# Peptides against a protein of PDB entry 4Z63: the designs that were tried, part 8

Target 1, 334 residues: chain A of PDB entry 4Z63
Amino acid sequence: LCLGMNDLTGNIPEDLFHLKRLNLLGIQENRLSGSLSREIRNLSSLVRLDVSWNLFSGEIPDVFDELPQLKFFLGQTNGFIGGIPKSLANSPSLNLLNLRNNSLSGRLMLNCTAMIALNSLDLGTNRFNGRLPENLPDCKRLKNVNLARNTFHGQVPESFKNFESLSYFSLSNSSLANISSALGILQHCKNLTTLVLTLNFHGEALPDDSSLHFEKLKVLVVANCRLTGSMPRWLSSSNELQLLDLSWNRLTGAIPSWIGDFKALFYLDLSNNSFTGEIPKSLTKLESLTSRNISVNEPSPDFPFFMKRNESARALQYNQIFGFPPTIELGHNN

## One batch from the design tools (peptide; made by RFdiffusion4, then SolubleMPNN)

Design b1_p8_5_s4 (from b1_p8_5, 4 letters changed)
Fold by OpenDDE base, seed 2:
Structure b1_p8_5_s4 (fold): chain B 334 residues (1-334), chain A 8 residues (1-8)
Amino acid sequence: as target 1 above (334 residues)
Amino acid sequence: PSWISSVE
């Protein structure tokens, strides 16, 4: 049953939950309100539940043990409160959980040993607090993780050295500390292609450790951290780099010539730093900017990117990396 | 100048 993208209001009729053979329930992009009924438990054949972009409130019902076929739960952009229900945090069937832009709170806890099918997690823009869950690497299929805009105190857990499934990771604006430790840990994530760390590590030094290596890194965003230091030499080994944003930091020194050696680099923002010297001539030879054939068919994160012009402005949403225009931004340097 | 994030 697909009723998305309408002007439906009120609660879901309870009789809808009598549809025991229902595999797909999509009611997204409406004005549905109230609590999400516990009677969802009666939908024992449910594979996909999409309640996103509504006015739902209250706690998410703890009924996911009665939904053994549920693979997709989309609840982004609602008013949900409380934690992740225990049955949801233990779901062996769940592939994708999207609860972005809610009011969920408390410590983030997932039973990753039970969540054997989880491949995508979006909990961005919630009220989770405490530390990052150390057991996330036990979610052996977890590829896409957005935990941005929560209040995670401290550093990236050491256990994330073992996060082999991790490909797309965002921790933007999550009160994280110790960028040196974070990068030292995350370099062990051999499948990591996208790393977004914007608005963390306030005033720290960007490490220039030649031992750091991100072999598969395509997207690095570490903007608006007030980071000190220079362009990190370790980044020169990330030959697949497509997008680099280090804007709004306090980086100094020259822009190195190796920045022009990235064959796939189509978006470079080094603006609002303290870089000095000449613009490398190698930047004028970036193959991605001279050739028309950027391969648009690469795997992307499940979470969107947002371009912010200022802290108070509405961000522009980009659902794909290649939605960004080819850009070299070096403005507002010395 | 702008910056990229994963949050609105």
Scores: peptide ipSAE 0.460, ipTM 0.935, DockQ to the pose 0.892
Fold by OpenDDE base, seed 4:
Structure b1_p8_5_s4 (fold): chain B 334 residues (1-334), chain A 8 residues (1-8)
Amino acid sequence: as target 1 above (334 residues)
Amino acid sequence: PSWISSVE
């Protein structure tokens, strides 16, 4: 049953929960309000539940043990409060959980040993606090992780060295500290292609450790951290780099010539730093900017990107990396 | 000058 993209108001009719053969319930992009009914437990054949972009409030009901076929739960952009229900945090069937842009709070806890099918997790823009869950790497299929705009004080857990499934990771604006430790850990994530760390590590030094290596890194965003240091030499080994944003830092020294050797680099933002010297002539030879053959068919993160022009401006949403225009931004350097 | 994030 698909009722998305309407002006539906009020609650879900209780009789809808009698549809025991229902595999898909989509009621997204409406004005549905109140609590999400516990009677969703009666939908024992449910594979996909999409309640996103509504006015739902209260706690998410703890009924996911009665939904043994549920693969997709989309609840982004609601008013949900409380934690992740225990039955949801233990769901062996769940492939994708999207609860972005809610008011969920407390410590983030998932039973990753039970969540054997989880491949995508979006909990961005919530009120989770405490530390990052150390057991997240036990979610052996977890590829896409957005935990941005939560309050995860402290460091990236050492256990994330074992996060082999991790491909797309965002921790933007999550009060993280120790960028040297974070990069030293995350370099062990051999499938990591997208790393977004914007608005963390306030005033720290960007490590220039030649032992750091991100083999498959395509997207690196570490903007607006006030980071000190220079362009990191270790990044020159990330031959698949497509997008680099190090804007709004305090990086110094020259822009190195190797920045133009990235064949796939189509978006470079080094703006609002303290870089000096000449613009490398190698930037004029970037193959991605001279040839029309951008590989549009590459996998992207499930979470959106946002471009902010300033702190007060509305962000522009980009659902795919290739939605960004080919860009070289070097403005506002000294 | 702009910056990219995964959040608004």
Scores: peptide ipSAE 0.463, ipTM 0.936, DockQ to the pose 0.923
Fold by OpenDDE base, seed 1:
Structure b1_p8_5_s4 (fold): chain B 334 residues (1-334), chain A 8 residues (1-8)
Amino acid sequence: as target 1 above (334 residues)
Amino acid sequence: PSWISSVE
């Protein structure tokens, strides 16, 4: 049953939950309000639940043990409060959980040893606090993780050295500290292609340790951190780099010539730093900007990107990396 | 100048 993209109001009729053969319930993009009914437990055949973009409030009901086929739960952009229900945090069937842009709070706790199918987790823009959950690497299929805009004080856990499934990771604006430790840990994530760390590490030094290596890194975004230092030499070994945003930092020195050696680099933002010297002539030879054949069909993060012009401006949403226009931004370095 | 984030 798909009732998305309407002006539906009120609560879900209780009789809807008698549909025991229902595999898909989509009621997204409405004005549905109140609590999400516990009677969703009666939908024992449910594979996909989409309640996103509504006015739901209260706690998410702890009934996911009665939903043994549930693979997709989409609840982004609601007013949900409380934590992740225990049955949801233990779901062996769940592939994707999206609860972005809610009011969920407390410590983030997932039973990753039980969540054997979880591949995508979006909990961005919530009120989770404490530390990053050390057991996330135990979610052996977890590839896509957005935890941005939560209050995860402290450092990236050492256990994330073992996060072999991790491909796309965002921690933007999560009050993280120690960028040197974070990069030193995350370099061990052999499948990591996208790393977004914007609005963390405030005023720290960007490490220039040549021992750092991100073999498969395609997207690096470390913007608006007030980072000091120079263009990091270790980044020159990330030969698959497609997008680099280091804007709104305090980076100094020259833009190195090796920045033009990235064959796939189509988006470069180094704006609003303190870079000096000449623009490298190698940037004029970027193959990605001269050839029209950017492979638009590459795997991308499930979480959207947002381009902000200032802290108060409405962000532009980009659902795919290749949605960004080919860009070289070097402005405001003087 | 703009910056990229993964959040609104």
Scores: peptide ipSAE 0.459, ipTM 0.935, DockQ to the pose 0.892
Fold by OpenDDE base, seed 5:
Structure b1_p8_5_s4 (fold): chain B 334 residues (1-334), chain A 8 residues (1-8)
Amino acid sequence: as target 1 above (334 residues)
Amino acid sequence: PSWISSVE
């Protein structure tokens, strides 16, 4: 049953929960309000539940033990409060959980040993606090993780060295500290292709440790951190780099010539730093900007990217990395 | 000047 993209108001009719054979319930992009009914438990055949972009409030019901086929739960952009229900945090069937842009709070806890199918997690823009869950690497299929815009004070857990499934990771604006430790840990994530760390590590030094290596890194975003240091030498070994945003830092020194050796680099933002010297001539030879053959068919994060023009402006949403225009931004280096 | 994040 797909009723998305309407002006439906009120609550879900109780009789809808009598649909025991229902595999898909999509009621997204409406004005549905009130609590999400506990009677969802009666939808025992449910594979996909999409309640996103509504006015739902209250706690998410703890009924996911009665939904053994549920693979997809989309609840982004609602007013949900409380924690992740225990049954949801233990769901063995769940592949994708999207609860981005809610009011969920407390310590983030997932039973990753039970969540054997979880491959995508979006909990961005919530009120989770405390530390990052040290057991996230136990989610052996977890590829996409957005935990951005929460209050995860402290460091990236050392356990994330073992996060082999991790491909797309965002921690933007999560009050993280110790960028040197974070990068030193995350370099061990052999499948990591996208790393977004914007609005963390406030005023720290960007490490220039040549021992750091991100073999498969395609997207690195570490913007608006007020980071000190220079363009990091370790990044020159990330031969697959497609997008680099280091804007709004305090980076100094020259832009190195090796920045033009990235064959796939189509988006470079080094703006609002203190870079000096000449623009590398190698940037004029970026193959991605001279050749039309950017392979559009690369896997992208499930979480959206946002481009903010200023602190008060509404961000422009980009659902795909290739939605960004080919860009070289070197402005405002003083 | 703009910056990229995963959040609005």
Scores: peptide ipSAE 0.450, ipTM 0.930, DockQ to the pose 0.891

Design b1_p8_6_s3 (from b1_p8_6, 3 letters changed)
Fold by OpenDDE base, seed 5:
Structure b1_p8_6_s3 (fold): chain B 334 residues (1-334), chain A 8 residues (1-8)
Amino acid sequence: as target 1 above (334 residues)
Amino acid sequence: SSSWLTTE
């Protein structure tokens, strides 16, 4: 049943929960309000639940033990409060959980040993606090993780060295500290292709440790951290780099010539730094900017990117990395 | 640019 993209108001009719054979319930992009009914438990055949972009409030019901086939739960952009229900945090069937842009709070806890199918997690823009969950690497299929805009104070857990499934990771605006430790840990994530660390590590030094290596890194975003230092030499070994945003830092020195050696680099933002010297001539030879053959078919993060101009503005949303125009931004270097 | 990238 797909009723998305309407002006539906009120609550879900109780009789809808009698649909025991229902595999898909999509009621996204409406004005549905009130609590999400516990009677969802009666939808025992449910594979996909999409309640996103509504006015739902209250706690998410702890009924996911009664939904053994549920693979997809999309609840982004609602008013949900409380924690992740225990049954949801233990769901062995769940592949994708999207609860971005809610009011969920407390410690983030997932039973990753039980969540054997979880491959995508978006909990961005919530009120989770405490530390990052050290057991996330136990989610052996977890590929996509957005935890942006939560209050995860402290450092990236050392356990994330073992996060082999991790491919797309965002911790933007999560009050993280110790960028040197974070990068030193995350370099061990052999499948990591996208790393977003914007609005963390406030005023720290960007490490220039040549021992750091991100073999498969395609997207690096470490914007608006007020980072000091220079363009990091370790990044030159990330031969697959497609997007680099280091804007709104305090980076100094020259833009190195090796930045033009990235054959796939189509988006470069180094703006609002303190870079000096000449623009590398190698940037004028970026194959991605001169050739039309950007392979559009590369896997991207499930989480959206937002181009923010200020903290309060509605950001332009980009669902795909390839949705970014080819860009070189070197402005406002003083 | 007066902008930066996030996922929030």
Scores: peptide ipSAE 0.582, ipTM 0.939, DockQ to the pose 0.730
Fold by OpenDDE base, seed 3:
Structure b1_p8_6_s3 (fold): chain B 334 residues (1-334), chain A 8 residues (1-8)
Amino acid sequence: as target 1 above (334 residues)
Amino acid sequence: SSSWLTTE
């Protein structure tokens, strides 16, 4: 049953929960309000539940143990409060959980040992607090993780050295500290292609440790951290780099010539730094800007990117990396 | 540019 993108109001009719053979319930992008009914437990055949972009409130009901076929739960952009219910945090069937842009709070706890099928997690823009969950690497299929805009004080856990499934990771605006430790840990994530760390590590030095290596890194975003230092030499070994945003930092020195050696680099933002010297001639020879179409068929994060001009402005949403126009931004440097 | 990228 797909009823998304309407002007439906009120609550879900209780009789809908009698549909025991229902595999897909999509009621996204409406004005549905009130609590999400506990009676969703009666939908024992449910594979996909999409309640996103509504006015739901209250706690998410703890009934996911009665939904053994549920693979997809999308609840982003609602007013949900409380925590992730225990049955959801222990779901062995769940592949994707999206609860972005809610009012969920407390410590983030997932039983990753039980969540054997979880491959995508979006909990961005909530009120989770405490530390990053150290057991996330125990989610052996977890590939896509957005935890942006929560209050995860401290450092990236050392356990994330073992996060082999991790490919797309965002921790933007999560009150993280120690960028040197974070990069030193995350370099061990052999499948990591997208790393977003914007609005963390306030005023720290961007490490220039030549021992750092991100072999498969395609997207690096570390914007608006007020980072000091220079363009890191270790980044030159990330031969697959497609997108680099280091804007709104305090980086100094020259833009190195090796920045033009990235054959796939099509988006470069180094704006609002303190870079000096000449623009490398190698940037004028970037193959991606001169001759090659970006591969539209490349895997992308499940979470969108937002181009923010200020904290209060409506951000431009980009669902795919290829949605970015070919860009070189070097403005507002010394 | 006066913009930066996030996932928020």
Scores: peptide ipSAE 0.596, ipTM 0.943, DockQ to the pose 0.750
Fold by OpenDDE base, seed 2:
Structure b1_p8_6_s3 (fold): chain B 334 residues (1-334), chain A 8 residues (1-8)
Amino acid sequence: as target 1 above (334 residues)
Amino acid sequence: SSSWLTTE
């Protein structure tokens, strides 16, 4: 049953939950309100539940043990409060959980040993607090993780060295500290292609450690951290780099010539730093900026990117990395 | 640019 993209209001009729053979329930992009009914438990054949972009409130019901076929739960952009229900945090069937832009709170706890099918997690823009869950690497299929705009404390857990499934990771604006430790840990994530760390590590030094290596890194965003230091030499080994945003830092020194050696680099933002010297001539030779054929068919994160002009402004949403225009931004340097 | 990228 697909009723998305309408102007539906009120609660879900209780009789809808009598549809025991229902595999797909999509009611997204409406004005549905109230609590999400516990009677969802009656939808024992449910594979996909999409309640996103509504006015739902209250706690998410703890009924996911009665939904053994549920693979997709989309609840982004609602007013949900409380934690992740225990049955949801233990779901062996769940592949994708999207609860971005809610009011969920408490410690983030997932039973990753039980969540054997989880491959995508978006919990960005919530009120989770405490530390990052050390057991996330136990979610052996977890590829896509957005935890942006939560109040995590401390550093990236050492256990994330073992996060082999991780490909797309955002921790933007999550009160994280120790960028040197974070990069030192995350370099062990062999499948990591996208790393977003914007609005963390306030005033720290960007490490220039030649021992750091991100072999598969395509997207690096570490903007608005007030980071000191220079362009990191270790980044020159990330030959697949497509997008680099280091804007709104306090980086100094020259822009190195090796920045023009990235064959796939089509988006570069180094603006609002303290870089000096000449613009490398190699930037004028970037193949990705001269060739018309950017391959649009590469795997991308499940989470959107947002181009923000200020912390309170509505951001432009980009659902795909290749939705960004070819860009070189070097403005507001010395 | 007067902007930066996030996933918020």
Scores: peptide ipSAE 0.593, ipTM 0.942, DockQ to the pose 0.735
Fold by OpenDDE base, seed 1:
Structure b1_p8_6_s3 (fold): chain B 334 residues (1-334), chain A 8 residues (1-8)
Amino acid sequence: as target 1 above (334 residues)
Amino acid sequence: SSSWLTTE
């Protein structure tokens, strides 16, 4: 049953929960309000639940133990409060959980040893607090992780050295500290292709340690951190780099010539730094900017990117990395 | 640019 993209209001009719053979319920992009009924437990055949982009409030009901086939739960952009229900945090069937842009709070706790199918997690823009959950690497299929805009004070856990499934990771605006430790840990994530760390590490030095290596890194975003230092030499070994945003930092020195050696680099933002010297001539030879054949079909993160101009401004949303226009932005340097 | 990228 798909009722998305309407002007539906009020609660879900209780009789809808009598549909025991229902595999797909989509009621997204409406004005549905009130609590999400616990009677969703009666939908024992449910594979996909999409309640996203509504006005739901209250706690998410703890009934996911009665939904043994549930693979997809989409609840982004609602008013949900409380924590992740215990039954949801222990779901062995769940592949994707998206609860981005809610009011969920407390410590983030997932039973990763039980969540054997979880591959995508978006909890961005919530009110989670405390530390990053050290057991996330125990979610052995977890590939996509957005935890942006929560209050995860402290450092990236040492256990994330073992996060072999991790491919797409965002921790933007999560009150993280110690960028040197974070990068030193995350370099061990052999499948990591996308790393977003925007609005963390405020005023720290960007490490220029030649021992750092991100072999498969395609997307690096470390914007608006007020980072000091220079263009990091270790990044030159990330030969697959497609997108680099280091804008709104305090980086100094020259833009190195090796920045033009990235054959796949189509988006470069180094704006609002303190870079000096000449623009490298190698940037004019970027193959990705001269050849039209950017493979539009490459895997991308499940989480969207937002281009923010100001804290209060409506951001432009980009659902795919290749949705970005080819860009070289070097403005507002010295 | 007066913009930066995030996933928020």
Scores: peptide ipSAE 0.601, ipTM 0.944, DockQ to the pose 0.763

